# Peptides against a protein of PDB entry 7AE7: the designs that were tried, part 34

Target 1, 321 residues: chain A of PDB entry 7AE7
Amino acid sequence: KVYKDLREFLEVLEQEGQLIRVKEEVNPEPDIAAAGRAAANLGKNQPAVFFEKIKGYKYSVVTNVHGSWQNHALMLGLDKNTSTKDQFYELNRRWDKFPVPPNVVKREAAPCKENVIDKDINLFEILPLYRINEQDGGFYISKASVVTADPEYPDDFNKLNVGTYRIQVKDRDRVGIQALAMHDIAVQLEKAEAENKPLPIAITIGNNPLVTFMASTPVGYNQNEYEFVGALQDGVPMDIVKSDLYDHLYVPAGSEVVLEGHIIPRVRTVEGPFGEFPGSYSGARLQCEVKIDRITHRTNPIFENLYLGIPWTEIDYLMAL

## One batch from the design tools (peptide; aimed at target 1 F139 G272 A284)

Design b2_p16_6_s4 (made by RFdiffusion4, then SolubleMPNN; from b2_p16_6, 9 letters changed)
Fold by OpenDDE base, seed 5:
Structure b2_p16_6_s4 (fold): chain B 321 residues (1-321), chain A 16 residues (1-16)
Amino acid sequence: as target 1 above (321 residues)
Amino acid sequence: MLPSKEEYNKEFEAEE
């Protein structure tokens, strides 16, 4: 099975008993994190946790989408009981199908374009933001697929980067992003900053699970993650759509939320701390700042965020493959 | 910091 979006995957997770639906209104803190930890304690078959109602927010949250081997099997369209070994064999087999170019769909056909916010940007109106860990220095978007391009070669689709980065919400229309030297985004940012130009960025939230997986998987600088998604879909192209602000940025057509904006050149602001791993907090650091200029989103957008707290964390599964 | 794929494979092989 191939998934066009997060919603199709969540439906399968629910059908397969790999999703817990919390229908009662929860407090964003501490209930989301607490419920995630409770779900992790269910053993090897850690389900996704879907929170339908968050106090003070309009929309829903889902966590731990990639939080088990069963969920990974289902992500690959395999039986949920497929062994880890067989999942790896299948992943490797599909990897050899690279490249599988994506389909570029029309704006009108892209669910991520159902709603537009281009003024009075307020992330808190769209995303049910919460502290993932008690000691976090703020609200984090921890499972976004961030799209950037090479500013020297903006039309080179092979240099289009889709990566996962630590993102702290700083204001209604501002986020901090951790662009480390080992990340492809850092190369692109360096080029932009050399000319004192903004780097165009699209922060995509709530994607089909293979996009999130590939965004978390290191690939070559001249390899497009979307072409790997098509390979991992066993040769079925994924659907992408042009961003609203930038001709050279393409986002997953099915994204729940797309934050379009720019990295402000040569600006660094304090970011953190964040509990990336249980018991380990990265200190506060000076990080890049993104201004959000436009939001597109599906009707009733689902905020997919990372589950953290008990090993095996969702990060462990995302990196294991 | 996310462990490298090599570090992760080592941990995974050690838990088997």
Scores: peptide ipSAE 0.000, ipTM 0.373, DockQ to the pose 0.021
OpenDDE base, seeds 1, 2, 3, 4: peptide ipSAE 0.005, 0.000, 0.005, 0.000; ipTM 0.366, 0.386, 0.400, 0.362; seeds 1, 2, 3, 4 fail the geometry check

Design b2_p16_7 (made by RFdiffusion4)
Pose (drawn by RFdiffusion4):
Structure b2_p16_7 (pose): chain A 313 residues (1-149, 158-321), chain P 16 residues (1-16)
Amino acid sequence: KVYKDLREFLEVLEQEGQLIRVKEEVNPEPDIAAAGRAAANLGKNQPAVFFEKIKGYKYSVVTNVHGSWQNHALMLGLDKNTSTKDQFYELNRRWDKFPVPPNVVKREAAPCKENVIDKDINLFEILPLYRINEQDGGFYISKASVVTANKLNVGTYRIQVKDRDRVGIQALAMHDIAVQLEKAEAENKPLPIAITIGNNPLVTFMASTPVGYNQNEYEFVGALQDGVPMDIVKSDLYDHLYVPAGSEVVLEGHIIPRVRTVEGPFGEFPGSYSGARLQCEVKIDRITHRTNPIFENLYLGIPWTEIDYLMAL
Amino acid sequence: PEEQLEKVKKLREETW
């Protein structure tokens, strides 16, 4: 099976006993992070946890979506009990199908274009943002796929919420931004960027894939789907930016020129906090989202947590 | 970092 969006994958997870629904209202902190750690602590057949009600928010949160070998196998479309070695072999075989060009769809057909917010941008009205770890510098978007511009790149970068319409980003960790970043800051011009949240599991998996192999990213997702191309759609504001047609939330924005502010600290996969450093800020110019969006976020702590599964094979 | 977190919490409460 191939998933057009996060919601089909969550449906498969729930049918397979790999998704737990929390119906009672929970507080943002520390409840969501504590549940994410507990789900990771179950050790075997760790499920995704779906929070339907978060105090003071309108929408829902899902966590630990990738956080088990069962979830990982279901992401690949295999039986949930497929051994880790056999999943490795299946990924090794599909790796060679690269490239599989994506299908470009019209705006009216992309579920991520159902709702538009073009003014008075407020991330809190869409995303139930919360603190992941006690010493984090802020509320984080820890599982976004970021699109920048064959020269189109998708990657995962931790995003700290700074204001209702502003976030932080480590721009010098996106090694295609940094030739356009010099030109843009030298000329005081903005650099367009797209932040996608709530994606097909293979899109997130591809976004966590090593940068050393300069692939075409979306064309790699078609390879992981064993030759089935993925659907992508042009962003509203920037014609050279394409986002997954099924994303739950799309934040279209730009990197603010000549602005450095304190970002962090935040957790890193080796199990420790990073330090606080001066980093770039991104202004959100537009939000498009599916009706009743789902905030797919990720807990990070002492290994093994969901990030280890996203990096393993 | 403390000031960042306090600011974000305040903004969240105002939004609520």

Design b2_p16_7_s1 (made by RFdiffusion4, then SolubleMPNN; from b2_p16_7, 11 letters changed)
Fold by OpenDDE base, seed 2:
Structure b2_p16_7_s1 (fold): chain B 321 residues (1-321), chain A 16 residues (1-16)
Amino acid sequence: as target 1 above (321 residues)
Amino acid sequence: SAENRERQEKLLKEAQ
């Protein structure tokens, strides 16, 4: 099975008994993180946890979407009981199908374009933000697929990067992003900052699970993650759409939320601390700052966020494949 | 499923 978006995947997870739906209103803190920890304690078949109602927010949260081998099997469209070995075999078999170019869909066909916010941007109105860990220095968006391009070669689709980065919410329309030197985004940012230019960015949240997987998987600088998604879909192209602000940025057509903006050149602000692992906090550092200039989103957007709790955490599964 | 309900109840209990 191939999924167009997060919603189709969540439906399958629920059908397969790999999603717990919390229908009662929860407090964003500590209930979301507590429920994630509780899900990790349910044994090896860790389900996703979907929170329908969060106090003080309009929209839902889902966590632990990639948080088990069963969820990974289902992501690949395999039987949930497919062995880890057979999942790796199938992953490798499909990897050899690269490249599978995505379909560029019209704006009218892209669910991520259902709603637009172009003024009075407030991330807290769109995302049910919460602290993932008790000692976090703020709210994090930890499972976004971040789209950037090479500013020297903006029309080179092979240099379009889709990556996962630590993102701290700094204000209503500002986020800090951790662009590490080993990431492709750091190369692109360095080029932009050399000219004192903003780097265009699209931060996409709630994607096709293979997009999230590929955004977390290092690939070559001249390899497009969307073309790997098509390969991992066994040769079925994924659907992408042009961003609203930038002709050279393409986002997943089915994304729940798209934050379009720019990295402010040569600006660094305090980011962190963040609990990357239980009892291990990455200290506060000066990191890049993104201004959000436009939001597009699906009606009733689902905030997909990473579960970071007791090992094996969702990140452990994302890194293990 | 009944299993999903039991897991939900367990989750909610462990989250409290």
Scores: peptide ipSAE 0.136, ipTM 0.799, DockQ to the pose 0.024
OpenDDE base, seeds 1, 3, 4, 5: peptide ipSAE 0.022, 0.019, 0.000, 0.022; ipTM 0.637, 0.566, 0.394, 0.643

Design b2_p16_7_s2 (made by RFdiffusion4, then SolubleMPNN; from b2_p16_7, 10 letters changed)
Fold by OpenDDE base, seed 5:
Structure b2_p16_7_s2 (fold): chain B 321 residues (1-321), chain A 16 residues (1-16)
Amino acid sequence: as target 1 above (321 residues)
Amino acid sequence: AEENRKRQEKLLKETE
């Protein structure tokens, strides 16, 4: 099975008993993190946790989407009881299908374009933001697939980067992003900053689970993550759509929320701390700042965020493949 | 870090 979006995957997770739906209103803190930890205590078959109602917010949160081997099997369209060995075998088999170019769909066909916010941007109106860890320096978007391009080669689709980065909300329309030197985004940012130009960026939230997986998987600078998604879909292309602000940026057509904006050149602001691992906090650092200029989103957007409770964390599963 | 947290908590309250 291939998934067009997060919603199709969540439906399958629920059908397969790999999603817990919390229907009662929860407090964003500490209830989301607490419920995630409680779900992790259910053992090896950790479900996703879907929060329908969050106090003070309009929309829902889902966590731990990749948080088990069963969820990973289902992500690959396999039986949920597929062994880790067989999952790896199948992943490797499909990897050799690279490249599988995505389909570029029309704007009208892209669910991520259902709603547009281009003025008075307030991230808190769209995303149920909460502290993932008690000691976090703020609200994090921890499971976004961030799209950037090479500013020198903007039309080179092979240089289009889709990566996962630590993103802290800084203001209603500002986020901090951790672009480390080892990340492809850092190469692209360096080129933009050399000319004192903004780097165009699309921060996509709530995607096809294979997009999220590939965004978390290192690939070559000249390899497009979307073409690997198609490979991992066993040769079925994924659907992408052109961003609204930038001709050279393409986002997943089914994304729940797309934050379009730019990295402000040569600006660094305090970001952190963040509890990346249980009991381990990355300290506060000067990081890049993104101005959000436009939001597109699905109706009733789902905020997918990372579960970082007790081990095994969702990152542990994402890195294990 | 604490200042940033307080700022974000304020932003949350202003949105509620």
Scores: peptide ipSAE 0.005, ipTM 0.362, DockQ to the pose 0.904
OpenDDE base, seeds 1, 2, 3, 4: peptide ipSAE 0.000, 0.000, 0.000, 0.000; ipTM 0.308, 0.363, 0.377, 0.356; seed 3 fails the geometry check

Design b2_p16_7_s3 (made by RFdiffusion4, then SolubleMPNN; from b2_p16_7, 6 letters changed)
Fold by OpenDDE base, seed 3:
Structure b2_p16_7_s3 (fold): chain B 321 residues (1-321), chain A 16 residues (1-16)
Amino acid sequence: as target 1 above (321 residues)
Amino acid sequence: PEEEREKQKKLLEEVK
């Protein structure tokens, strides 16, 4: 089984008993985090949790999508009871199919383009934002696939980077991003900042589960994560679409939300604290700031966010293979 | 599968 988007994956998770649907209205705090902890406490068969109604918001949240070996098997289109060993074997077998170039679809064929917001941008109207941990210094987008390119080689598709970074919401149209020196985005940002230029960025939320997996998997600077997604789809290309603002940035065609903007050159603002691990908070740090200039989104967009709870956390499953 | 889902839902309701 290959998934075009998050929705197709959530349907399979629900069919397989690996998704809990919460139909009653919940408070964003503490109920989302509490339910995530409850799901994690179910042992090794941790389900995704889908919140249909969130007080004060219009749209839904899903968490713990990658939160189990069963969900990971289903992501690979395997039986949910496939052993970790066999999942690893199959992942490696498919990895050798790299590169599998993506299909570039027309704008009209891309679900992520169903709605556009290009003025009066307010992230709180599109994303049901909540504190993941009670003591977090703000709202985090923790499961986005962030698209950037090399500003020296913008047309080199092999240098297009899709990565996962800690993103704090700073304002209606501003986010902080943690770009560490070891990340490919930091190399690209350094080049842009050397010229005092903005770095074009697309922050994509609610993706095909293999996009999220590959965005969390380190690859070479000259390797495209989308070409690995095609490999992990057993040779089926994924669908990408050109961003609205930038000719050189491509986003997953099925993304629930796409935040298009730029990293402001040579600006650093306070980000954090954030509870990266149970019982540990990262200190506040100066991080990069992104201005959001355009949003595209699916109708009734699903906010996919990371569950951070007792190990094994969702991060552990995303990084374990 | 349905019984497991019901148990999971009940557990989530107890933690809310």
Scores: peptide ipSAE 0.015, ipTM 0.549, DockQ to the pose 0.023
OpenDDE base, seeds 1, 2, 4, 5: peptide ipSAE 0.014, 0.000, 0.000, 0.000; ipTM 0.518, 0.344, 0.379, 0.341

Design b2_p16_7_s4 (made by RFdiffusion4, then SolubleMPNN; from b2_p16_7, 10 letters changed)
Fold by OpenDDE base, seed 3:
Structure b2_p16_7_s4 (fold): chain B 321 residues (1-321), chain A 16 residues (1-16)
Amino acid sequence: as target 1 above (321 residues)
Amino acid sequence: SEANREKQEKLLKEVE
């Protein structure tokens, strides 16, 4: 089984009893986090939690999508009861199929292009934002696949980076991004900032689960995460589409939300704190700032966000294989 | 399934 988008995966999770749908209206705080903790307390077979209605918001949230070994098995298109050993074996077998180049689809064929916002951008209208942890310094987008390119080699597809970074919402059209020196995005940003140029960026939310997995998996600087997604799909290419603002950036065709913009050169603003682990907060730091210039999104976009409650967290599962 | 109902009930109790 191969999934085109998050929605196809959520359907399978629900069919397999690995997704709980909350139909009643919830408060963003503390209910989302509380329900996430409750799901984690269901044992080893932790379901995703889909919140249909969130007070004060128009759209839905899903969390804990990668929150169990069963969900990982299903992500690979395997039986949900496939052992962790067999999942690992299959993952490695498929990994050797790299590279599997993606299909570039036309704009009109890409679900992420169904709606466009190019003025009066307000992230709060598109994303049901909430504090993941009570003491967080703001709202975080914690499960985005961030697309950037090498500014010296923008047309080199092998240098296109798809990574996961801590993103704090700073304003209606601004986010802080944690680009650590060890990340490929930091290398690309350094090159842009050396010339005092913006770094083009696309922050993609609600993706094919293998995109999210690969965005969280370190690969070589000259290796494209989309080509690994195709490998992990057992040789079936994934679909990507050109971004609206940048000819050199490609996003997953099925993304729920795409935030297109730029990292502002040589600007650093206060970001954090964030509860990365239970009982521990990363302190406030000066981080990069992204201006959002354009949003594309599916109709009734689903905000996929990370569950950071009781271990094992989604991060633990995403890094476990 | 019954298992899904029990999971849902547990989640709802935490949201209340």
Scores: peptide ipSAE 0.029, ipTM 0.588, DockQ to the pose 0.025
OpenDDE base, seeds 1, 2, 4, 5: peptide ipSAE 0.026, 0.007, 0.000, 0.022; ipTM 0.604, 0.431, 0.362, 0.492; seed 5 fails the geometry check

Design b2_p16_8 (made by RFdiffusion4)
Pose (drawn by RFdiffusion4):
Structure b2_p16_8 (pose): chain A 313 residues (1-149, 158-321), chain P 16 residues (1-16)
Amino acid sequence: KVYKDLREFLEVLEQEGQLIRVKEEVNPEPDIAAAGRAAANLGKNQPAVFFEKIKGYKYSVVTNVHGSWQNHALMLGLDKNTSTKDQFYELNRRWDKFPVPPNVVKREAAPCKENVIDKDINLFEILPLYRINEQDGGFYISKASVVTANKLNVGTYRIQVKDRDRVGIQALAMHDIAVQLEKAEAENKPLPIAITIGNNPLVTFMASTPVGYNQNEYEFVGALQDGVPMDIVKSDLYDHLYVPAGSEVVLEGHIIPRVRTVEGPFGEFPGSYSGARLQCEVKIDRITHRTNPIFENLYLGIPWTEIDYLMAL
Amino acid sequence: FEEAYQRNKELNEEAE
């Protein structure tokens, strides 16, 4: 099976006993992070945890989506009990199907274009933001696929919420931004960027794939789907930016020129906090989202947690 | 959520 969006994958997870629904209202902190750690601590058949009610927020959160070999196998469309080695072989075989060009769809057909917010941008009205770890510098979006511009790149970068319509980003960690970053800051011009949240599991998996192999990232997702192309749609504001047609939330924005502010600290996969450093800020100019969006976020702590599964094979 | 926004602002200020 192939998933057009996060919601089909969550449906498969729930049918397979790999998704737990928390119906009672929970507080943002530390409840969501604590549940993410506990789900990771179950050791075997760790499920995704779906929080339907978060105090003070309108929408729902899902965590630990990738955080088990069962979830990982179901992401690949295999039986949930497929051994890790056999999943490795299936990924190795599909790796060679690269490239599979994506299908570009019309705006009216992309679920991520159901709702538009073009003014008075407020991330908190859409995303139930919360603190992941006690010493984090702020509330984080820890599982976004970021799109920048064959020269189109998708990657995962931790994003700290600074204001209702502003976030932080480590721009010098996106090694295609940094030739356009010099030109843009030297000429005081903004650099367009797209932040996608709540994606097809293979899109997130591709976004965590090593940069050393300069692929064409969406064309790699079609390879992981064993030859089935993925659907992408053009962003509202920037014609050279394409986002997954099924994303739950799309934040279209730009990197603010000549602005460096304190970002962090935040958790890193080796199990420790990073330090606080001066980083770039991104202004959100537009939000498009599906009706009743789901905030797919990720808990990160002492290994093994969900990030290890996203990096393993 | 307004309380969460204010809380996030406090965290950011502390980090600065």

Design b2_p16_8_s1 (made by RFdiffusion4, then SolubleMPNN; from b2_p16_8, 7 letters changed)
Fold by OpenDDE base, seed 5:
Structure b2_p16_8_s1 (fold): chain B 321 residues (1-321), chain A 16 residues (1-16)
Amino acid sequence: as target 1 above (321 residues)
Amino acid sequence: MEEVEKKNKELVEKAE
């Protein structure tokens, strides 16, 4: 089974008993994190948690989408009871299918293009933002698949990077991004900043679960994560669409929200703290700042965000494959 | 480079 988007995956998770739907209105703090912790305490078969109603917000939140071996099996289109060993075997078998080029779809065929915000951008109107941890210095977008290209080779699709980075909301139309030296985005940013140019960026939220998985999986700088997604789909291409602002950036066609913008060259602002691990806060750091210039989103967009709180965290599952 | 450009062009042309 292949998923076009997060919604198709959430439907399967729900059918398989791997999603809890919270229908009652919750407070963004502390209820989302508390309910996530409660779900994690249900044992080894940790479900995703879907919050239909967030107080003060229009849209929904889903957490813990990758938070169990059952969810990982289902992500691979396997039986939910597939052993970790067999999941790993199947993952490796499919990995050898790389590259599987994506399908570029027309703008009109891309669900992420259903709605556009090009003025008066306010992230708080689109994303039900909350502190993941009580002591976080702000609101984080923790499961975004961030698309950037090499400024020297913008048309080289093999250098199109899809990565997961720590993103703090800084203002209505600004986010901080943690571009560490080990990240491909840091190489691309260095090239842009050398010329004092903005780095084009698309921050995509609520994706096909294999996109999120591959964005969290280190690959070679000259390897496109979308071509691995197609491999992990057992040779079925994923659907991508051209970004609205940039000819060389392509986003998942099914993304719930796409934040298009640019990294402001040579600007650094204070970001953090963030509770990356239970009881461990990374200090405040100077990080890059992204200006959001355009938003595209699905109607009633789902904010997929990371569950953090009790080991095993969702990150532990994403890294354990 | 030429093969990559050709592949990218083919991907875009299939989308049109």
Scores: peptide ipSAE 0.039, ipTM 0.582, DockQ to the pose 0.013
OpenDDE base, seeds 1, 2, 3, 4: peptide ipSAE 0.021, 0.006, 0.012, 0.000; ipTM 0.485, 0.427, 0.435, 0.395

Design b2_p16_8_s2 (made by RFdiffusion4, then SolubleMPNN; from b2_p16_8, 9 letters changed)
Fold by OpenDDE base, seed 5:
Structure b2_p16_8_s2 (fold): chain B 321 residues (1-321), chain A 16 residues (1-16)
Amino acid sequence: as target 1 above (321 residues)
Amino acid sequence: MEEVEKENKERVAAAE
C-alpha cells in the first residue's frame, strides 16, 4: 500500500484500529495534550488521535500519527502486526532502491493548491494552534516538512532539502525556525545571508507519512528526501508540485497546508522555550524568522502536529528508525 | 552537474 497524502493514511489507520476520533468539541488547551497523553496510556499500540472540532478554530488536528510500531508498519504499507525486525528489514531493502525520482504534477492536479491565501495572512485562521506543553513559550508547528534549496545551486534537485525543524508561531504571518548548524537548512541559510538575501522556504504540514519520516531522517546534503520517499514506497514515485512563489521549490502535492515565504536575512528573534521532551525545556534562544507570503491549502485542512506526551513519544519512534 | 540539471529540466518539462 502506498499513500498519496495524510488523508489516505488516516483512513487506513482508522480501518486498522490505529486512530481514535474525538468528535466532541475540545479546548485547544489543555484538552489536545491531555487526550494525547490518554491515548499514550492505551499501551504499546498507541493510536493516532484525530480531533474533529477545536473550540475557536474552523479546522481539525491530528496527533501521534507515527506514535507506534503498528503505525510505522502501516506507513510502510505492511501488516500492522509486522515485527519491528521485519519492518527494519523492509526499510533497509527499500532504502537500496534510492534514488526513485518523484513525479512532478501540474498545479491543477495538486490537492495542496485547492485554496490560496495571498493577502491578510493569518496562520490562526488556517491552523488550530495550541501549546503542546503547558510551559511552552508559544504555539509550535512541530511536524512540518520544510523545503529549502541551495541558493548557489537552486536548480540542483539533489540539493533540495526537506527537513523537520522546530517552528514557533511568532505572529499572524511570521514563524521562528530553529536552523541549527548541523541541519542542511543552515548551510543554505548561510549562503543566502552571506549575500544578505532571503532564503526561499516552503513549510509543508500534513503530508504523506513517509515524507514526514524522511524529513526527520538525516540524509546527505546531495540526496533528495523525495527520492528516498519513492524508495520507501518500494519504487513508486511520490507526487510533488512546484511552489507558487518559487520555481526551484517543490512541495508534496498532497500537503494539507503549505506556508510559502522566506527566511529574513540576518534577523534573529527570541524563540522558545519549548518542551522537546517531557520535563525537558530548551531555553529561549535567538532564532531565524520566516515571513509567510503565501498559503496554499486543501479544503478543510488537517493540522498534523507532534505528540509530546509520556514516553515513548512520537519523536522517539521517528528517531528510532 | 550538467547531467543532473538536464534530468531536472526534463522532469519539470514532463510536468508542463
Scores: peptide ipSAE 0.029, ipTM 0.610, DockQ to the pose 0.013
OpenDDE base, seeds 1, 2, 3, 4: peptide ipSAE 0.010, 0.008, 0.024, 0.008; ipTM 0.350, 0.337, 0.578, 0.349; seed 2 fails the geometry check

Design b2_p16_8_s3 (made by RFdiffusion4, then SolubleMPNN; from b2_p16_8, 11 letters changed)
Fold by OpenDDE base, seed 1:
Structure b2_p16_8_s3 (fold): chain B 321 residues (1-321), chain A 16 residues (1-16)
Amino acid sequence: as target 1 above (321 residues)
Amino acid sequence: AEAVEKENKARVAAAE
């Protein structure tokens, strides 16, 4: 089975008993994190947790989408009881199908384009933001697929990067992003900053689960993550659409939310701390700052965010395959 | 961060 978007995957998770739906209104803090931890206590078959109603917000949150081997099997379109060994075998078999080029769809055919916000941008109106850990220095977007390109080769699709980075909300229209030297985005940013130019960026939230998986999987600088998504879909292309602000950036057609903007050149602001693991906080440091210039989103967008409860965390599953 | 946290708290309080 292939999924067009997060919603099709969540439907399968629910059908397979791998999603808990919380219908009662919750407080963003501490209830989201507390319910996530409670779900983790259900054992090795940790379900996704979907919060329908969050006090002070209009939209929903889902966590722990990749948080079990069953969810990973289902992501690959396998039986949920597929062994870890057989999942690895199938992943490796499909990896050899690279490259599978994506389909570029028209703007009118892309669900991520249903709604537009281009003025008075406020992330809190679109994303039910909450503290993941009690001691976090702010609100994090921890499961976004971030799209950037090489500013010297903007039309080279093989240099289009889709990565997962730690993102702290800084203001209504500003986020901090951690671009480490080992990340492809850091190479692209260095080129932009050398010229004192903004780096175009699209921060995509709530994607096809294989997009999120590939964005968390290191690939070569001249390899496009979308072409691996098609490979992992057993040769079925994924659908992408051109960003609204940039002709050279393509986003998943089915994204729940797309934050389009730019990394401000040569600006660094304090970001963190963040509890990446229970009892372990990545310290506060100077990080890049993104200005959000445009938002596109699906009607009733789902905020997919990372679950950081008891090990194995969702990160451990995303990095284990 | 403080301004962002204040915005969140204000939204929660306005929903009570």
Scores: peptide ipSAE 0.039, ipTM 0.651, DockQ to the pose 0.161
OpenDDE base, seeds 2, 3, 4, 5: peptide ipSAE 0.009, 0.035, 0.020, 0.029; ipTM 0.491, 0.652, 0.448, 0.544

